Peptides against a protein of PDB entry 4Z63. Designs and how they scored, part 4

Target 1, 334 residues: chain A of PDB entry 4Z63
Amino acid sequence: LCLGMNDLTGNIPEDLFHLKRLNLLGIQENRLSGSLSREIRNLSSLVRLDVSWNLFSGEIPDVFDELPQLKFFLGQTNGFIGGIPKSLANSPSLNLLNLRNNSLSGRLMLNCTAMIALNSLDLGTNRFNGRLPENLPDCKRLKNVNLARNTFHGQVPESFKNFESLSYFSLSNSSLANISSALGILQHCKNLTTLVLTLNFHGEALPDDSSLHFEKLKVLVVANCRLTGSMPRWLSSSNELQLLDLSWNRLTGAIPSWIGDFKALFYLDLSNNSFTGEIPKSLTKLESLTSRNISVNEPSPDFPFFMKRNESARALQYNQIFGFPPTIELGHNN

## One batch from the design tools (peptide; made by RFdiffusion4, then SolubleMPNN)

Design b1_p8_2_s3 (from b1_p8_2, 3 letters changed)
Fold by OpenDDE base, seed 2:
Structure b1_p8_2_s3 (fold): chain B 334 residues (1-334), chain A 8 residues (1-8)
Amino acid sequence: as target 1 above (334 residues)
Amino acid sequence: SSSWITTE
């Protein structure tokens, strides 16, 4: 049953939950309000539940043990409060959980040993607090993780060295500390292609350690951290780099010539730093900017990117990396 | 740029 993209209001009729053979329920992009009914438990054949972009409130019901076929739960952009229900945090069937832009709170806890099918997690823009869950790497299929705009404390857990499934990771604006430790840990994530760390590590030094290596890194965003240091030499080994945003830091020194050696680099923002010297001539020879054929068909994160002008402004949403225009931004340097 | 990229 697909009723998305309408102007439906009120609660879901209880009789809808009598549809025991229902595999797909999509009621997204409406004005549905109230609590999400516990009677969802009656939808024992449910594979996909999409309640996103509504006015739902209250706690998410703890009924997911009665939904053994549920693979997709989309609840982004609602007013949900409380934690992740225990049955949801233990779901062996769940592939994708999207609860971005809610009011979920407390400590983030997932039973990753039980969540054997989880491959995508978006919990960005919530009120989770405490430390990052150390057991996330136990979610052996977890590829896509957005935890942006939560109030996590401390550093990236050491256990994330073992996060082999991780490909797309955002921790933007999550009060994280120790960028040196974070990068030192995350370099062990061999499948990591997208890393977003914007609005963390306030005033720290960007490490220039030649021992750091991100072989598969395509997207690096570490903007608005007030980071000190220079362009990191270790980044020169990330030959697949497509997008680099280091804007709004306190980086100094020259822009190195190797920045123009990235064949796939189509988006570069180094603006609002303290870089000096000449613009490398190699930037004028970036193949991605001279060739018309940017392959748009590469795997992308499940979470959207946002171009923000300030912390409170509505951001432009980009659902794909290649939605960004080819860009070289070097403005507001010395 | 007067902007930066996030996933918020």
Scores: peptide ipSAE 0.618, ipTM 0.945, DockQ to the pose 0.713
Fold by OpenDDE base, seed 5:
Structure b1_p8_2_s3 (fold): chain B 334 residues (1-334), chain A 8 residues (1-8)
Amino acid sequence: as target 1 above (334 residues)
Amino acid sequence: SSSWITTE
């Protein structure tokens, strides 16, 4: 049943929960309000539940133990409060959980040993606090993780050295500290292609440790951290780099010539730093900007990207990395 | 640029 993209108001009719054979319930992009009914438990055949972009409030019902076939739960952009229900945090069937842009709070806890199918997690823009869950690497299929805009404190857990499934990771605006430790840990994530760390590590030094290596890194975003240091030499070994945003830092020194050696680099933002010297001539030879053959069919994160101008402004959303225009931004370096 | 990339 797909009723998305309407102006439906009120609550879900109780009789809808009698549809025991229902595999897909999509009621996204409406004005549905009130609590999400516990009677969802009666939808025992449910594979996909999309309640996103509504006005739902209250706690998410703890009924996911009665939904053994549920693979997709999309609840982004609602008013949900409380934590992740225990049954949801233990769901063995769940592949994708999207609860971005809610009011969920408390310590983030997932039973990753039980969540054997979880491959995508978006909990961005919530009120989770405490430390990052050290057991996330136990989610052996977890590829996509957005935890942006939560109040996590401290460092990236050492356990994330073992996060082999991790491909797309965002911790933007999550009050994290110790960028040197974070990068030193995350370099061990052999499948990591996208790393977004914007609005963390306030005023720290960007490490220039030549021992750091991100073999498969395609997207690095570490914007608006007020980072000191220079363009990091370790990044030159990330030969697959497609997008680099280091804007709004305090980086100094020259832009190195090796920045133009990235054959796939189509988006470069080094603006609002303190870089000096000449613009590398190699930037004029970026193959991605001179050749039309950007492979548009590459895997992308499930979480959206946003181009933000300030904390309060509605950002422009980009669903795909290749949705960004080919860009070289070197402005405001003084 | 007056903007930066996030996933918020």
Scores: peptide ipSAE 0.608, ipTM 0.943, DockQ to the pose 0.703
Fold by OpenDDE base, seed 3:
Structure b1_p8_2_s3 (fold): chain B 334 residues (1-334), chain A 8 residues (1-8)
Amino acid sequence: as target 1 above (334 residues)
Amino acid sequence: SSSWITTE
């Protein structure tokens, strides 16, 4: 049953929960309000539940143990409060959980040992607090993780060295500290292609440790951290780099010539730093900007990217990396 | 640019 993108109001009719053979319930992008009914437990055949972009409130009901076939739960952009219910945090069937842009709070706890099928997690823009869950690497299929805009004080857990499934990771604006430790840990994530760390590590030094290596890194975003230092030499070994945003830092020195050696680099933002010297001539020869159609069919994160101008402005949403226009931004440097 | 990329 797909009823998304309407002007439906009120609550879900209780009789809808008598549909025991229902595999897909999509009621996204409406004005549905009130609590999400506990009676969703009666939908024992449910594979996909999409209640996103509504006005739901209250706690998410703890009934996911009665939904053994549920693979997809999308509840982003609602008013949900409380935590992730225990049955959801222990779901062995769940592949994707999206609860971005809610009011969920407390410590983030997932039983990753039980969540054997979880491959995508978006909990961005909530009120989770405490530390990053150290057991996330125990979610052996977890590939896509957005935890942006929560209050995860401290450092990236050392356990994330073992996060082999991790491919797309965002921790933007999550009160993280120690960028040196974070990069030192995350370099061990052999499948990591997208790393977004914007609005963390306030005023720290961007490490220039030549021992750091991100072999498969395609997207690196570390914007608006007020980072000091220079363009990191270790980044030159990330031969697959497609997008680099280091804007709104305090980086100094020259833009190195190796920045033009990235054959797939189509988006470069180094603006609002303190770079000096000449623009590398190699940037004028970037193959991605001169001759090659970038492959639009590459895997992308499940979470969207946002181009933010300020905290209050409506951000432009980009669902794919290749949605960004080919860009070289070097403005507002010394 | 007056903008930066996030996932918020």
Scores: peptide ipSAE 0.620, ipTM 0.946, DockQ to the pose 0.734
Fold by OpenDDE base, seed 4:
Structure b1_p8_2_s3 (fold): chain B 334 residues (1-334), chain A 8 residues (1-8)
Amino acid sequence: as target 1 above (334 residues)
Amino acid sequence: SSSWITTE
C-alpha cells in the first residue's frame, strides 16, 4: 500500500493493521501525526515500512520482534523521541534503518551481532549522546553510516580499524576530537570511499603523516573544522579522489601541484583558508573538467549531502555526489 | 565558496 506524497492528516486507521499479508506500507510525505501505533506488530508480512516526512511523535514502538520480514524502516523527518527500541536494535532481518532528522536521544546502542543484515544506517540529526558505539564493526554488512549532528563526544573507537564493510561514513557535526587518531583508525577501513567529518576537531592540526593511506577514497569532506596545517601529503596517494572539500579551515602553505593529478577530481573546495602562493597550473589540466565522461553510474551513499552556508540557512540537498556541479573554489585565501 | 558540504 503506497499513500506517499499526499496531504493525509491524523493517525493511521487501526483497521490498516489488520492487513496481515501487507509487504509494503508507504505513507511518507504526508501530515500524519500522533504516535506510531504499536499495532504495526500485526503486519507480520511487512518487508518495507516508510513513514518518513510526517509529523509522528512519541517513542518508536518496541514491536520489531513481531516483524520478522522487515528489511526497510524509513522514519526520517519526524518527531520521534526516546531511543532505538530493543527489538529494532536486535532485528536480524533489517537491511536499512533511516531515522534521520528526529529527536531520538540517549546512548546509541545496536546489537550488531544480531543485526546480521544491516547494510545502511542513517541516524543523522538526532540527539544521541555519549560515545560512538564501539561494536558497529560487528555489523558485518554495514556499508552506509550517517551519524552526523549527534553529540558523540570523544574519539573514533579503535575497533573501527576492523570496520571492513564500511564504505560511506559521515560524522559531520558530532563533537568529535582527535583528527589524527580518527584518520589513523579509518585508514584501515579498506572499503571506505566516502568520509565526511565537517564541523569536528575544532582547531586541531590536520595530520601530514605520509604513513596515512586511504586507497579507495573518492569523497573527502572535512569542512569548517578550523583545522591548522597544510594540504596533507598522504592525500596524494588517494588516486580515485572525486570530491574534496577542505573549506572553512585555517590551512596554510601552498596548494600543491599534485592536486591536479587526480583524474577523477571534479569538485574541489579549498575556499576560506589561508593558502598562499600561486594556483597550480595542473588544476587547468584536470581531466574530469575537460572531458564529459564522468561515470554517472557509480555507487553513492544512501544519505543525502547538503551544501550549507550557515547553520540556520536552508541547505541545498544533493542526493548523489555527481549532483554537485564541477567546481574549483579557491576563494577567500591569502 | 560561502558554503560547505555536510550530511546533517
Scores: peptide ipSAE 0.621, ipTM 0.948, DockQ to the pose 0.738

Design b1_p8_3_s1 (from b1_p8_3, 3 letters changed)
Fold by OpenDDE base, seed 5:
Structure b1_p8_3_s1 (fold): chain B 334 residues (1-334), chain A 8 residues (1-8)
Amino acid sequence: as target 1 above (334 residues)
Amino acid sequence: SSSWVTTE
């Protein structure tokens, strides 16, 4: 049953929960309000539940043990409060959980040992607090993780060295500290292609440790951190780099010539730093900007990217990395 | 640019 993209109001009719053979319930992009009914437990055949972009409030019901086939739960952009229900945090069937842009709070806890199918997690823009869950690497299929805009004080857990499934990771605006430790840990994530760390590490030094290596890194975003230091030499080994945003930092020194050697680099923002010297001539030879053959078919994060101009402005949303226009931004360097 | 990339 797909009723998305309407102006439906009120609650879900109770009789809808009698549909025991229902595999897909999509009621996204409506004005549905109130609590998400516990009676969703009666939808024992449910594979996909999409309640996103509504006005739902209250706690998410703890009934996911009664939904043994549920693979997809989409609840982004609602007013949900409380924590992740225990049954949801233990779901062995769940592949994708998207609860971005809610009011969920408390300590983030997932039973990753039970969540054997979880491959995508978006909990961005919530009110989770405390530390990052150290057991996330136990989610052996977890590829996509957005935890942006929560309050995860402290450092990236040392256990994330073992996060082999991790490919797309965002911790933007999550009150993280110790960028040197974070990068030193995350370099061990052999499948990591996208790393977004914007609005963290305030005023720290960007490490220039030549021992750091991100073999498969395609997207690095570490914007608006007030980072000191220079363009990091370790980044020159990330030959697959497609998008680099280091804007709104305090980086100094020259822009190195090796920045133009990235054959796939189509988006570069180094603006609002303190870079000096000449613009590298190698930037004029970026193959990605001269050739139209950017392979659009590359896997992208499930979480959206946003181009923000200020904290309060509606950001432009980009659902794919390749939605970004080819860009070289070097402005506002002193 | 007056903007930065994020996922929030």
Scores: peptide ipSAE 0.562, ipTM 0.936, DockQ to the pose 0.738
Fold by OpenDDE base, seed 3:
Structure b1_p8_3_s1 (fold): chain B 334 residues (1-334), chain A 8 residues (1-8)
Amino acid sequence: as target 1 above (334 residues)
Amino acid sequence: SSSWVTTE
């Protein structure tokens, strides 16, 4: 049953929960309000639940032990409070959990040893606090992780060296410290293609350690961190780089010529830094900017990207990396 | 640019 993208108001009719054969319930993009009914437990055949973009409030009901077929739970952009229910945090069937842009709070706890099917997690823009959950690497299929805009004080856990399934990772604006440790850990994530660390590590030095290596890195975003240092030499080995945003830092020195050797680099933002010298001639030879064939069919993160101009402005949303226009931004350097 | 990329 798909009832998304309407002007439906009020609560879900209780009689809807008698549909024991229902596999898909989509009621997203409405004005549904109140608590999400505990009677969802009666939908024992449910595979997909989408309640996103509504006015739901209260706690998410702890009924996911009664939903053994549930693979997809989308609840982004609601008013949910409390934590992740215990039954949801232990769901062996769940592939995707999206609860972005809610008011969920407390420590983030997932039983990753039980969540054997979890491949996508979006908990961005919530009120989670404490440390990053050290056991996330135990979610052996977890590829997509957005934890942006929570208050995860401290460092990236050392356990993330073993996060082999991790492909797309965002920790933007999560009060993280120690970029050197973070990069030193995350380089061990052999499948990591997208790394977003914007609005962390405030005033730290961007490490120029030649031992750092991100072989499969396609997207690196470390914007608005006030980072010091220079263009890191270790990045030159990331031959698949497509998008680089290091804007709004305090980076100095020359833009190195190797920046033009990235055959797939189509988006470069180095603006609002303190770079000096000449623009490398190699940038004028970027194959991705001269050739029409951007490979549109590459896997992308499940979480959207946003181009923000300020904290209060409505950000432009990009659902895919290739939604970004081909860009070279070198402005506001001195 | 006066913008930066994020996932917030």
Scores: peptide ipSAE 0.569, ipTM 0.938, DockQ to the pose 0.753
Fold by OpenDDE base, seed 1:
Structure b1_p8_3_s1 (fold): chain B 334 residues (1-334), chain A 8 residues (1-8)
Amino acid sequence: as target 1 above (334 residues)
Amino acid sequence: SSSWVTTE
């Protein structure tokens, strides 16, 4: 059943949960309220459940052991509270879990050894606390991870050196510390193409360690961290770089000429720093800005990007990296 | 720009 994008109100009729042959339930983008019924357990053939963009509240029912075919659970933008149910955190069938923008709380715990099919995880904008789960690299297919806007105090776990499946990672605004350790760990993620670390590492120095190397890095966002230092020389080896945002830091020195050598770089924001010197002439030769043939069909993170002007402003949402306009922002450097 | 990129 696909009933999304309507003005449906109230609870889901309980009789709907008698549909034992139902493979897909989509009721997203409505005004459905109340608790998500535990009777979803009766939907034993369910492959996809989309309850996103509703007014659901209460705890997510612990019935996912009765949903052996469930691959997709989308519950983003609701009022869910509590933790991730144990059966959901142990689901061997689940490919994608999206619970972004809820009120989920407690310590984040996933049984990654059981979650053998999990490839996409979005838990951004919740109330999870404690430390990042050290066992996330045990989710051997986990490619997309958004944990932004949770309270994960401390550092990136050393175990993330072994996060070989990781391609798209956001930890924006998660109270992380030690950027040098974080980058030193995450450089070992050989498939990492997107790294978003905005609103972390408050007032730390951006490391300029030439030993750091991110071979496949396409998107680096480390904005609004009040970082000190200069443009990091190690970034010059990331030849596939497409998007760089280092805005709203305290970075100093010259913008290096190698910034214009990135053939795929179409979005550059270095604004609101303390950069000095001349604008590199190489920026005027960026092939991506002169040629119209940007391949629009590259893989993108499953999690959305937002361009925020301030905490209270409604951010512009970008579902794809190539949704960003070609941009060079160098303003407010002094 | 007065903006920054995030995923929150």
Scores: peptide ipSAE 0.575, ipTM 0.941, DockQ to the pose 0.755
Fold by OpenDDE base, seed 4:
Structure b1_p8_3_s1 (fold): chain B 334 residues (1-334), chain A 8 residues (1-8)
Amino acid sequence: as target 1 above (334 residues)
Amino acid sequence: SSSWVTTE
């Protein structure tokens, strides 16, 4: 049953929960309000539940043990409060959980040993606090992780060295500290292609350790961190780099010539730093900007990107990396 | 740019 993108109001009719053979319930992009009924438990054949972009409130019901076929739960952009229900945090069937832009709180806890099918997790823009869950690497299929705009004070856990499934990771604006430790850990994530760390590590030094290596890194975003240092030499080995945003830092020195050697680099923002010297001539030879053959069919993160001008401004949303226009931004440097 | 990339 697909009822998305309407002006439906009120709550879900209780009789809808009698549909025991229902595999898909999509009621997204409406004005549905109140609590999400615990009677969802009666939808024992449910594979996909999409309640996103509504006015739901209260706690998410702890009924996911009664939904043994549920693969997709989409609840982004609601008013949900409380934690992740225990049955949801233990779901062996769940492939994708999206609860971005809610009011969920407390310590983030997932039973990753039980969540054997979880491949995508979006919990961005919530009120989770405490430390990052050390057991996230135990989610052996977890590929996409957005935890942006939560309050995960501290460092990236050492256990993330073993996060082999991790491909797309965002921790933007999550009160993280110790960028040197974070990069030193995350370099061990051999499948990591997208790393977004914007609005963390405030005033720290960007490490220039030549031992750091991100083999498959395509997207690196570390904007608005007030980072000191220079363009990191270790980044020159990330030959697959497509998007680099280091804007709104305090980076100094020259822009190195190797920045133009990235064959796939189509988006570069180094603006609002303290870079000096000349613009590298190699930037004029970026193949991605001269050739039209950007492979649009590459896998992208499940989480959206946003281009923000300030905290209060409406951000431009980009659902895919290739939605970004080809860009070289070097403005507002010294 | 007057903007930065995030996932928030």
Scores: peptide ipSAE 0.572, ipTM 0.939, DockQ to the pose 0.744

